# Ledger of designs, part 10: peptides against a protein of PDB entry 4GMN

Target 1, 375 residues: chain A of PDB entry 4GMN
Amino acid sequence: RYANITLLALVTLASIGTDFQETLVKGNQGSRESPISAADEEWNGFDDADGDAMDVDQKSSSGEDQEEDYEEIDVKEDDEDDDDDSITSEMQADMERVVGADGTDDGDLEDLPTLRELIQTAVPQLIRLSNLPIDSDESLTIQSHALSALNNISWTISCLEFANGENANIHNAWYPTAKKIWRKTILPILEADSADLKLATQVTSLAWAVARVLHGETPTDGNPHRKFISLYHSSKQQAGGNSNSIEEPEDPFQGLGVKCIGVVGSLAHDPAPIEVNREVGVFLVTLLRQSNNVPPAEIVEALNQLFDIYGDEELACDKEVFWKDGFLKHLEEFLPKMRTLTKGIDKRTQPELRTRADEALLNLGRFVQYKKKHA

## One batch from the design tools (peptide; made by RFdiffusion4, then SolubleMPNN)

Design b2_p20_5_s2
Fold by OpenDDE base, seed 5:
Structure b2_p20_5_s2 (fold): chain B 375 residues (1-375), chain A 20 residues (1-20)
Amino acid sequence: as target 1 above (375 residues)
Amino acid sequence: RKPIKIDERALAEGKKQLKL
């Protein structure tokens, strides 16, 4: 009886985290001027300040650009006015306030009472429930649901912009709680060395969401990056031995390998210890060198993480790792392989994987050119 | 009204990582 009520409450909290994300998405879509395709922004490094426009000397080789007519897939938004009464008018009002809040840096969520209660009241209980002794299938179910709720909340918060002091009140409220999730939920589960790949996938998804906000400020106690690298390798060994189809997730980006890359990439950002950055950077570059045996989605994620980690030349990791360990050479040697890999992805059967691979290939070309100019 | 800058890449990944 108590378990069923607890499970229902956990499912409800997980749903609240989902509905919160959906409402943030809808609120942002309503405020979007035209989506600037991430393809049209010229990648000039992270330095917004010095407007040295790269003169791309387009030597006009008159190749007939066949304008492939991009059929606009008219995604009929079926306006099913499902009055999903699940989103309380208070949660919608909080989401509208989040979207509207010019950041008063008071660190208090006074204007965001639902988000405040979620962070201050609900999350601490979810952390407690995720740490219950596993002595029954019931306790395992409670842990799984608590992890799902923490995952949904953490992913939703990780969708908010925190750069340049945006949403500073939310960041300041979340930051200590995110560190608590890491220390109390993520680390103990990773240390338990469970052969449960489902639990490992849940904790890795949660770890990625948390690390996307904390970056290099993620607690380095016990070298968690090495645990996720180990988990990456162990997951590959298990998949190769048991032809028990762990149903490869229909989405290539939902694989445990991609999640492990996303976590360790996020952990390697400044101000991460330089040796953590190096170990992660070497891991990511090694995936590119071994790309013939690596799923395309993991290559795309590894490239994106490398760009995010080493895009700023003012960071200590640029000099002490990127240049010192000769990463540019490995990226240059990978360019022709990436072109072949990307062209090998069928646009019809894997449209998203193809799009993200085309973007990552474009960004790899730009990144290599940038790093050559700034050598 | 400053839109909450949602990191679009964050959002695209975040949508997929939700657990129902």
Scores: peptide ipSAE 0.376, ipTM 0.899, DockQ to the pose 0.731
Fold by OpenDDE base, seed 1:
Structure b2_p20_5_s2 (fold): chain B 375 residues (1-375), chain A 20 residues (1-20)
Amino acid sequence: as target 1 above (375 residues)
Amino acid sequence: RKPIKIDERALAEGKKQLKL
């Protein structure tokens, strides 16, 4: 009984995370200014939009280890028979407030009650459920569903703009929770020597969502970037051996390799330790050098990560890694290979992969030109 | 209350990464 209720609650939370994303999409479709054709702007670096560095007053809240009292999951069966349109009117209203409000109020999540409850109430429960001892197929199922719910919530939040102090209230509410997901869910699963590629794929997807918000502020404990690089290599070795390879996902961007690249790329952003940045940068550049044996989707992701990591010349990683380790030469030498790779993608069978490869090729040309002007 | 700006690239990736 409890297991079925727990599974239903986890499926419901995963659905809520999906619907929350759909509602974000619907809300933002009304506010779509014409897609700034990123195709026409010359890459001028990251504009130094006046970094009012949020003086995150590190009030050293002395973490008194509040022993998280194991409050029993009293899932109140509120029997409200509300229809299978899983977007609650409250979520929709939160989304409309989210998309429509012009005010400068650095307001608490008081205005976003559904998002508050997702972050403050639901996610801590999901972290607990994802960190249960695996002793049965039931506990493994619970973990998988908890990871799916955490994935959906984390991906949805990662779709919000947080650059230049945008959505600061949501960022500030999510940030400690995202770190908790990383430390309590992601790291323990990555340290568990599980040969389960499904679990590894789930945790890597979640790690990417979390790392897309935390960037270089992602906890470096246990060198997680090396674990994901190792997972990348291990996944390639397993795929090469058995003709019963798990069918490559129909979407080439859903592969474990792409997810590993996305995670480690995100972890290498400023203010990541220079050695973390270097190890990731060398990994990404090495994929480009070995591109004949790398799926095109992984090349696209690796390029995008390289642009995002090294697009700003004021960052320490530009001088200490990009220029010092000679990355420009590798990018320039890769440019003709990328043209060949992109042209080899059939627009009819893989239209999205072709579009993203055409974009990444364009950006590579611009990025190389930019870096040559700033040499 | 500034509209929550959505990173469209983030959103496109996020939609695909959802687990049903």
Scores: peptide ipSAE 0.380, ipTM 0.901, DockQ to the pose 0.776; fails the geometry check
Fold by OpenDDE base, seed 2:
Structure b2_p20_5_s2 (fold): chain B 375 residues (1-375), chain A 20 residues (1-20)
Amino acid sequence: as target 1 above (375 residues)
Amino acid sequence: RKPIKIDERALAEGKKQLKL
């Protein structure tokens, strides 16, 4: 009985995370009628936006670990038929308020009650549920649903712009929670080293969403980038043996390999430790060198990650990794292979993969030219 | 009142990664 209520609540929270993304999209589309075709801008590097690196004064508040005695929430069965329309209306009102917030620098989500409750109330419970001892198929189901809800919330938040101090209030509220998801949910599951590719895919999707916000500030404890690189290789070994029963996702970008690349790429962004950046960069460049055996979607993701990591010449990783490890040569040698790969994708059967490969090929040409000018 | 900026690339990936 309790498990069914818990599962329903988890499905509802996962739905809320989806509806929140749709509401965010609708709110943003109402403000932007014109798709600026980003296709025609020359790659001029990353312009030096004076990222006033807010010195997050690490006040080492020795917060004593208050063991929050999680009181048993007596789930009153209030059979209120909360019409699904009410949640969407409240979320819409929250989005209209964000479009309305004067930039009060206080990371208070006072103007965003639904988002506040998702971050402060729902996510901590989802983290708890994702960490239950797996002793039954029921506990495994609860974990899977909790991971799905965390995934949807985390992906939705990762769709927000946080560059140049945009949405700083949301970023500041999410950031500690994202770190908590990483440390309490993602790392323990990765350390359990279960042969469950479904669970691995779930946690890797969540890890990508979280790492897309935390970037190089993602906790480096236990070298998680190596765990995801290992998972990438393990996933390839398993797929090669049992051709029969792993339904490769119909979408080539939903593969575990793409997700692993997305995670490790995100983890390698500044201010990641240079050795983390190097190990990831070498992994990504090695995929390009071995491209004959790599799915096109993984090549597209690996290229995008390489551009995002090494596009800025002011970053320490440019000098210490990109130039020192000779990545430009590998990218230049890959250009003719990428042209062949991209041309081999049928526009009729795989239109999205072809479009993203055409874009990645264009960007690879621009990136190689940029790096040659700035050598 | 600044509109919530959304990264369209992030959004496209985010929509695909949602679990229903």
Scores: peptide ipSAE 0.380, ipTM 0.901, DockQ to the pose 0.807
Fold by OpenDDE base, seed 3:
Structure b2_p20_5_s2 (fold): chain B 375 residues (1-375), chain A 20 residues (1-20)
Amino acid sequence: as target 1 above (375 residues)
Amino acid sequence: RKPIKIDERALAEGKKQLKL
């Protein structure tokens, strides 16, 4: 009886997340300038023109060696609750760092009561429900529904513009909660060595939504990019062995492989550690090199991620990874393969895949030309 | 109220990733 009420509540929360996206879209329709056909603009890179480079004046404070006698503070094993307060303090400090100096909008979603209730009331309960021990089919069902609700909320929020301080109030309210979803829901499920491809697909979809907001600020603890790369490879091995028609998702872009690429691509954005960026970049470029055995949708996603990661020449990853590891050569060598791949997609049977492949091919040509000019 | 700005590319992907 309680289970059915909980499941109904979870389905209702998942539906509210969907309805909220529709409501945001309807509300924004009045401000839609016509979609600029990205087809005619010259690729000029990412003009992050208004990035006031925070002059991190590393004042080398030569702190004199005061040998402060570190008395062995007998670190009593103080209670497991301190880890939650420490994480909350870091999340609060991270929030304060993102709010910036202009002090105008406390992350008080006063104007967005539904979104506030989703973030502050629903998401913490969904995190708890996603972490229940799997002792029964009922607990597995609850976890799956909690992950679906978190997915819908997280994807809806990830559809908002956050660049250039847009929606800063929503970003600031979501950011600590997104980190909590990552640490408390996504990481534990990824560390649980479950052969459940359904659960893996659910958590990877959620991880992509979360990582699309956090980008390179996504917690790097336990090298989650390697876990998603491993999951990508494991999913390919399982699909190849069982002649059970894994019903290829009717949408090629709903595959676990695409989701894994989307996650790791998002994790590799600045300010991600250069080694995380390198490992992801090498993974993505390796997919292009092995493209004969890779689904076209995964190639499209891998290309888009490479453009988004390496589109700015001012970023440390451009010099330290893109140029240093010779990615331009691999992209240029891939151009004729991408033309063949794209032409091989039937416009009648797979119109969306063809459209996105035609776009990715166009962008690849522009990106290669841009990088050759800026070499 | 300022209109909530939406990333159209994000929205196109986000709509597909929603679970009913």
Scores: peptide ipSAE 0.384, ipTM 0.904, DockQ to the pose 0.808

## One batch from the design tools (peptide; made by RFdiffusion4, then SolubleMPNN)

Design b2_p21_2_s1
Fold by OpenDDE base, seed 5:
Structure b2_p21_2_s1 (fold): chain B 375 residues (1-375), chain A 21 residues (1-21)
Amino acid sequence: as target 1 above (375 residues)
Amino acid sequence: MSKLERIARDLRLKRINEKLA
């Protein structure tokens, strides 16, 4: 009884985090419907005319039409009760306020009661539940659901703009809570060094969401960037050895490798210690150099992290790491490899991966040109 | 699968494109 109520409450909290995100995006899309016009740049292909028609006569073997009578398996649509986890009118009102709120500087969430209760009441309980002693399958299930709820809340908040003092009230309320999630949930799980890839994926997703807000202000205690780099390498060794198809997630960007890159990239932002930035930057550039053995989605994420980290020339990491360690040369040498990699992605089978790779290739060209002008 | 990470990728990509334009 108590377990089922706890699980239901955790599922509901995870749903609330998802729904909150979907409406933040709909609200932000409605204000910025400049259609990404597919620029119909008619790249007039080169007319290279060379015509040698080799006439290979391959014979017409007539394979017979076996009409295999596919028995219609009447799959009873079990009426999945669409538990219409309807966004409460209060949640919708809070979301409209978050999208429309002129950033009041006070960490006061009086005008955002649902978000306040999520941060102040729900998250501390989720942190407690994620730290329960694992002694049963029930305690593992509770931990997994608590991590999922923390993940969804953290990802939702990470999609708010906090630049230039935007949403300062939400940032100020979330910042100490995000540090608490990091220290009380993420670090203890990473220190337990569990061989559980599911748990590692959940904690890494949560760590990425938290680090997308904290950036280089993420607690550096115990060198967490090295733990995620180690986890990246360990995940590759396990995938290469066991032909047990861990069903590659249908979304190639949901892979543990991508999540590890996302975390360490976020941890390397200013004001991160220069040595943390260097270790991460060298890791990311090394993935590009070894791109023949790296999934395309991880290359796309590694490029995007490099653009975010080193896209500002006024930052200490630009001079002390990017230029000093010669990263521009590695990016230039990677341009032709990225073109080949991107062209090798089938648009029909992997449309999102192809789009993200085309964009990352374009941005790599722009980034290299930008850096050459400011050399 | 949580759409959250996809949405976060879209928002990030927009920022990268705006910065490199």
Scores: peptide ipSAE 0.193, ipTM 0.834, DockQ to the pose 0.746
Fold by OpenDDE base, seed 4:
Structure b2_p21_2_s1 (fold): chain B 375 residues (1-375), chain A 21 residues (1-21)
Amino acid sequence: as target 1 above (375 residues)
Amino acid sequence: MSKLERIARDLRLKRINEKLA
């Protein structure tokens, strides 16, 4: 009973985080005419399809026809009020305020009560649930759902614009909570060194969402970038050994390798320590050099991370890492390989991957020209 | 999960394109 209520509450919190994001995206698209076709992929919930229906072929026995006169209990169809887990009027009002906030609304989180409760009340409980001792399948399930809810909330918040002081109230409320998620949820799971690839994928997704807001201000305690680089390499070794087709995730960008690249790239942004930036930059450039053995989606993500990290010439990492370690030469040498890689992607079978690769190729050309001009 | 990460990639790509334009 209590486990089921906790699971339901965690699923509901994960759904709220998704619906909040969908509404934020629809609202931001309404103001800017370029329809990014959000494909209506229905949120297929957690298909717990592991209903191994054991066909218990129980054989027996011939018991007698006692005609007990079952009175027709008129089972009133209780109208299952489809508790339409619909966005509450308060959630909708909060979404409309966040979407409609053209940069000048000094709106306190007092004006965003649902988002406030999500950050201040729900997230601290989710952090607690994600840190429960794993001693049962129920505790593992609770951890997984808590991580999923934290992931959805963190991704949703990471989709807000925080540049130029936009959404500063939300940023200021989220920032300490994001650091708490990092220190209390992400780091302990990464330090447990679990062989569970599902858990590793969940924590890496959450780490990426959190690091997309914290960037180089993400806590550097225990060198988390090295742990994610190690996880990247370990994931490749496991995939290469078992010819059991781990079904390539339907989305090539959902792979653990892409997520690891996304995390370490985000961790390497200014004001990250130059040594952290260098180790990540060398890792990313090394993926480009080894591109024949790297999935195209990981190459696309690695390029996009390099553009984000080194796209500003005023940053210390530009001089101390990009120019000093000769990254421009490696990017130039990669241009012909990227053209070949991109052309090798079938537009019919992998339209998203092809589009992202065409864009990354275009941006690689632009980035190389930019850096040559600002040399 | 996939949809949120997809949206986040689109928003990021827009920023990269604006920075490199």
Scores: peptide ipSAE 0.199, ipTM 0.836, DockQ to the pose 0.795; fails the geometry check
Fold by OpenDDE base, seed 2:
Structure b2_p21_2_s1 (fold): chain B 375 residues (1-375), chain A 21 residues (1-21)
Amino acid sequence: as target 1 above (375 residues)
Amino acid sequence: MSKLERIARDLRLKRINEKLA
């Protein structure tokens, strides 16, 4: 009884985290549709050119072909209205405030009551549930749902802009909680070295969401970047050895390899230790050099991480890693390979992967030109 | 999970494109 209520509450919290993001995205789209005032372009009247009604009479024939009575199997679409009515009016109001906050409203978390309760009340309980001793299938299920809820909340918050002091109130509330998720949930699961690929995928997704906010300020205790690099390599060895096809996720970007790249890339951002940045940068560049054996989605993610990490010439990692370790040469040598890889992706079967690869190819060209100009 | 990560990828790509434009 208590377990079922806990599971239902965890599923509900995971849903709320998803819906909160949808509302953020809708609000951020609505603020950009400033109504372009339809300037009164004078509708210059269509001149009534009289063109002749040619009468083409063609009469042809009455063929009687047989009404095969296809029994219309009335597949009642049971509209299971999955009334995912999980968006509370309070969550919507909180999102409208976050999106509508022109940078003058020092909106305290007092003005964001749903988000406040999510961070201050819900997340600490989810951290506790994710740390339960795993002694039963029930405890494993509770951990999985707690990780799912933490993942959805963390991804949602990671979609907010925090650059230039935007959403500073939310950032300041989330930052200590994100560090707590890292130290209390992510690190213990990574240290347990479980052979469970599902658990590894869940914790890596959560780690990526958390690291997208903390970046180089993510706790370096235990060298977590090396743990995720090791997990990347271990996942490739398992996929190659067991004829049990790990069902490649339908979305190539949901693969454990992509998630590992996303985590380590995020961990390497300033102010990460230069040695952490170097180890990650060398890992990412090595994936490009070995691209013949790397899934296209992982190449796209590795490129995007390299652009994020080394896109600023003022950062210490630009001089001490990017230029010092000769990364520009490797990126330039990879351009023709990336063109071939991108062209090899079928637009019909993998439209998203193709779009992301076309974008990454474009950005690789721009990035190489940028770096050559600032050499 | 998948939808959230997708949206987050879109927002990131926008920032990369704006920085490299």
Scores: peptide ipSAE 0.199, ipTM 0.838, DockQ to the pose 0.778; fails the geometry check
Fold by OpenDDE base, seed 3:
Parts: C-alpha cells; sequence; structure tokens
Structure b2_p21_2_s1 (fold): chain B 375 residues (1-375), chain A 21 residues (1-21)
C-alpha cells in the first residue's frame, strides 16, 4: 500500500513536471504572437521550360478482382474522456502567474504556492528517496522514479527565461535547491561509479537540467566535468562491445553521449574556472576533429555548446581559451565536414536530426564569420 | 523526457539564432 502510494505520487510529480512545461511554453508563445501582417509578396514563379518526354511503356497485367468482403468492424469509439486532471487548478494558476509575472519581487514564492511546495517540500523528499541505500529491487525502483521526477521538475525550471532578471523569484528559490540536487543526488551517484547505464543516463539527464540553470556556478567540487567526460568515453566503449542489444533511443538526442556533452558544456559557461572551460572546450573541439566516429546528434550538441560558451567576446574564456588555443581554425576546418555530415542525414527517416544539423551548420557559418570580424 | 528536451532545444536554438543573426 505505501509503496503504491509513493509510486503514484512520484509518477504524478513526474507528470506535473511535464505538464508545467507545456503550459509555460504555450504561455511564452502567446505573448509573442503579434500579428505579423501577411505581406502578399508575390513569389514570382521560376519559368524553367525544358520538356524531355521519355515514353516509358504500357504493360497490361490483368489480375483478378477478388471482392474480399471486409466486414465493417464497428469500432465503438468509447470516448474514454481520460480527463488527465494531472494539472490541478492551483498549478494552472501558478503557471499563468509565472508567464504573466513581471518578476520584480525579491525571491518570494508567496504568489506561486504550488511551485513553492514543489521546490520546498516535494524536491527535498525526492532527493531523500534518490539517496536511499539500494538493497532491493523496490529501492532501485523508488530511486529511478525519484530521479525521473527530479529530472522533469529540473528540465521544466530550466526552460524558464532567467536572463535580464526575468523570473528572478523562481531563480532565487530554485538556485539553492539545484545546488542541493547536485551535491546530494548527482555527485554521490557519479562517485559510486556504477556500471548501470540506465542509472547513468538518468543522473546525466538530471545533471544537464540542473547545469542549464547553474551554468558555471555549478559546484566544482571533485571536478564533475572530468567525471562526465569519463562517462562519455566509458559509454562509447560499452556500446562498441554490445553492438546487437542496445536499442538505440528513438530520439538521437536522448543518447548518453549527447547528455554528457550537454552537462559539460553547461558547466563550462562563465563564471566557470578558466581551466574547467579549457578542458571542456578542448573536449568539444576534439569531438569535431574525430567527427567520423561521433554520432551526428553529439556533433550538433557539441557545436551548440561551443556557440553558447564562446559567443561573447567580453568573457575571459574568449581570450584565454578560444583565441589562445586556436579554436577558430578548428571550427573553420570542420565547416566542410559538417556540410557533408548534414547532407548524409536522411530527411525522411530522421527529420528532426536533419533540421537540427542544418541549423547547426548555418550557425557554424555565422559563428565563424562573427569571430573573424572580432579577431 | 523527450518532449522536455525538445522544447529546451527549440528555446536554445531560438536564442542562438537571435544571437548570430
Amino acid sequence: as target 1 above (375 residues)
Amino acid sequence: MSKLERIARDLRLKRINEKLA
């Protein structure tokens, strides 16, 4: 009984994190639909005329009309109104406030009671549950569900805009909790050096979500960037041995390699120590140099991390790492390889991966031009 | 999981495109 209630509560908290994000995204889209006037730009049709008529032949084969009487199975649409009432009216009201709040107020979540209870009451319990001694299949199940709930909450919060002091109240409430997740959940699991790839994937996803908010302010204790780089390399060694049995995740961006790149890239942002930035930057540039043996999704993520880390010329890492270690040359030399890689992705079988690769290729060209102008 | 990361990728790409445009 208690296990089922705890499981249900963990599933509900994981759902809540997903639904909260959908509403935050819908709210952020609604504020930017200023009606772009449909300017009627007459797309002048290109006239190209050439007519070659090749005549390919008729052949007639007459196969017989077997009238198989398909009995119309009257599939009663049972309108199971699955009122997935997963979003409480209080959560919906909190989401509407988060989207509408010009966050002038000093870190108080008084106006966001559900989000406050999520951060202050639920997340500390999830941290506790994720740190239970693994002594049974039940404790392993509880840990997995607690990590899933923490992941969904952390990803949701990481999708909020915090630039220019936006959502400062939520940022200020989340920041100490995010550091607590890092120190109490992520670091202990990484230090246990478990051969469990499922657990490694869960903790790395959570670490990425947390690091997307904390950036270079993520606790550097025990050099976590090196642990994730090590995990990246270890994951490649394991995948090479068991070529038959690892179901590649349907989404190429859900791979452990992509998640490791996402974590270490996020950890390398200002105000990260220059040596942490350098080690991560060298790792990312090395992936581009070795691109023949790297999945396209990991290349896309590595490029996007490099653009985020080194996109500001005023940062110390621009002078002390990007220019000093000659990263521009490596990016310029990679540009023709990226064109080949992107063209090699089938638009029919991998439409998202192709779109993301086309975008990363475009941005690589823009980034190289930007850096050449500010050299 | 997948949906959250897709949304996060879309928001990131928007920011990168706005910065590099």
Scores: peptide ipSAE 0.195, ipTM 0.837, DockQ to the pose 0.775; fails the geometry check

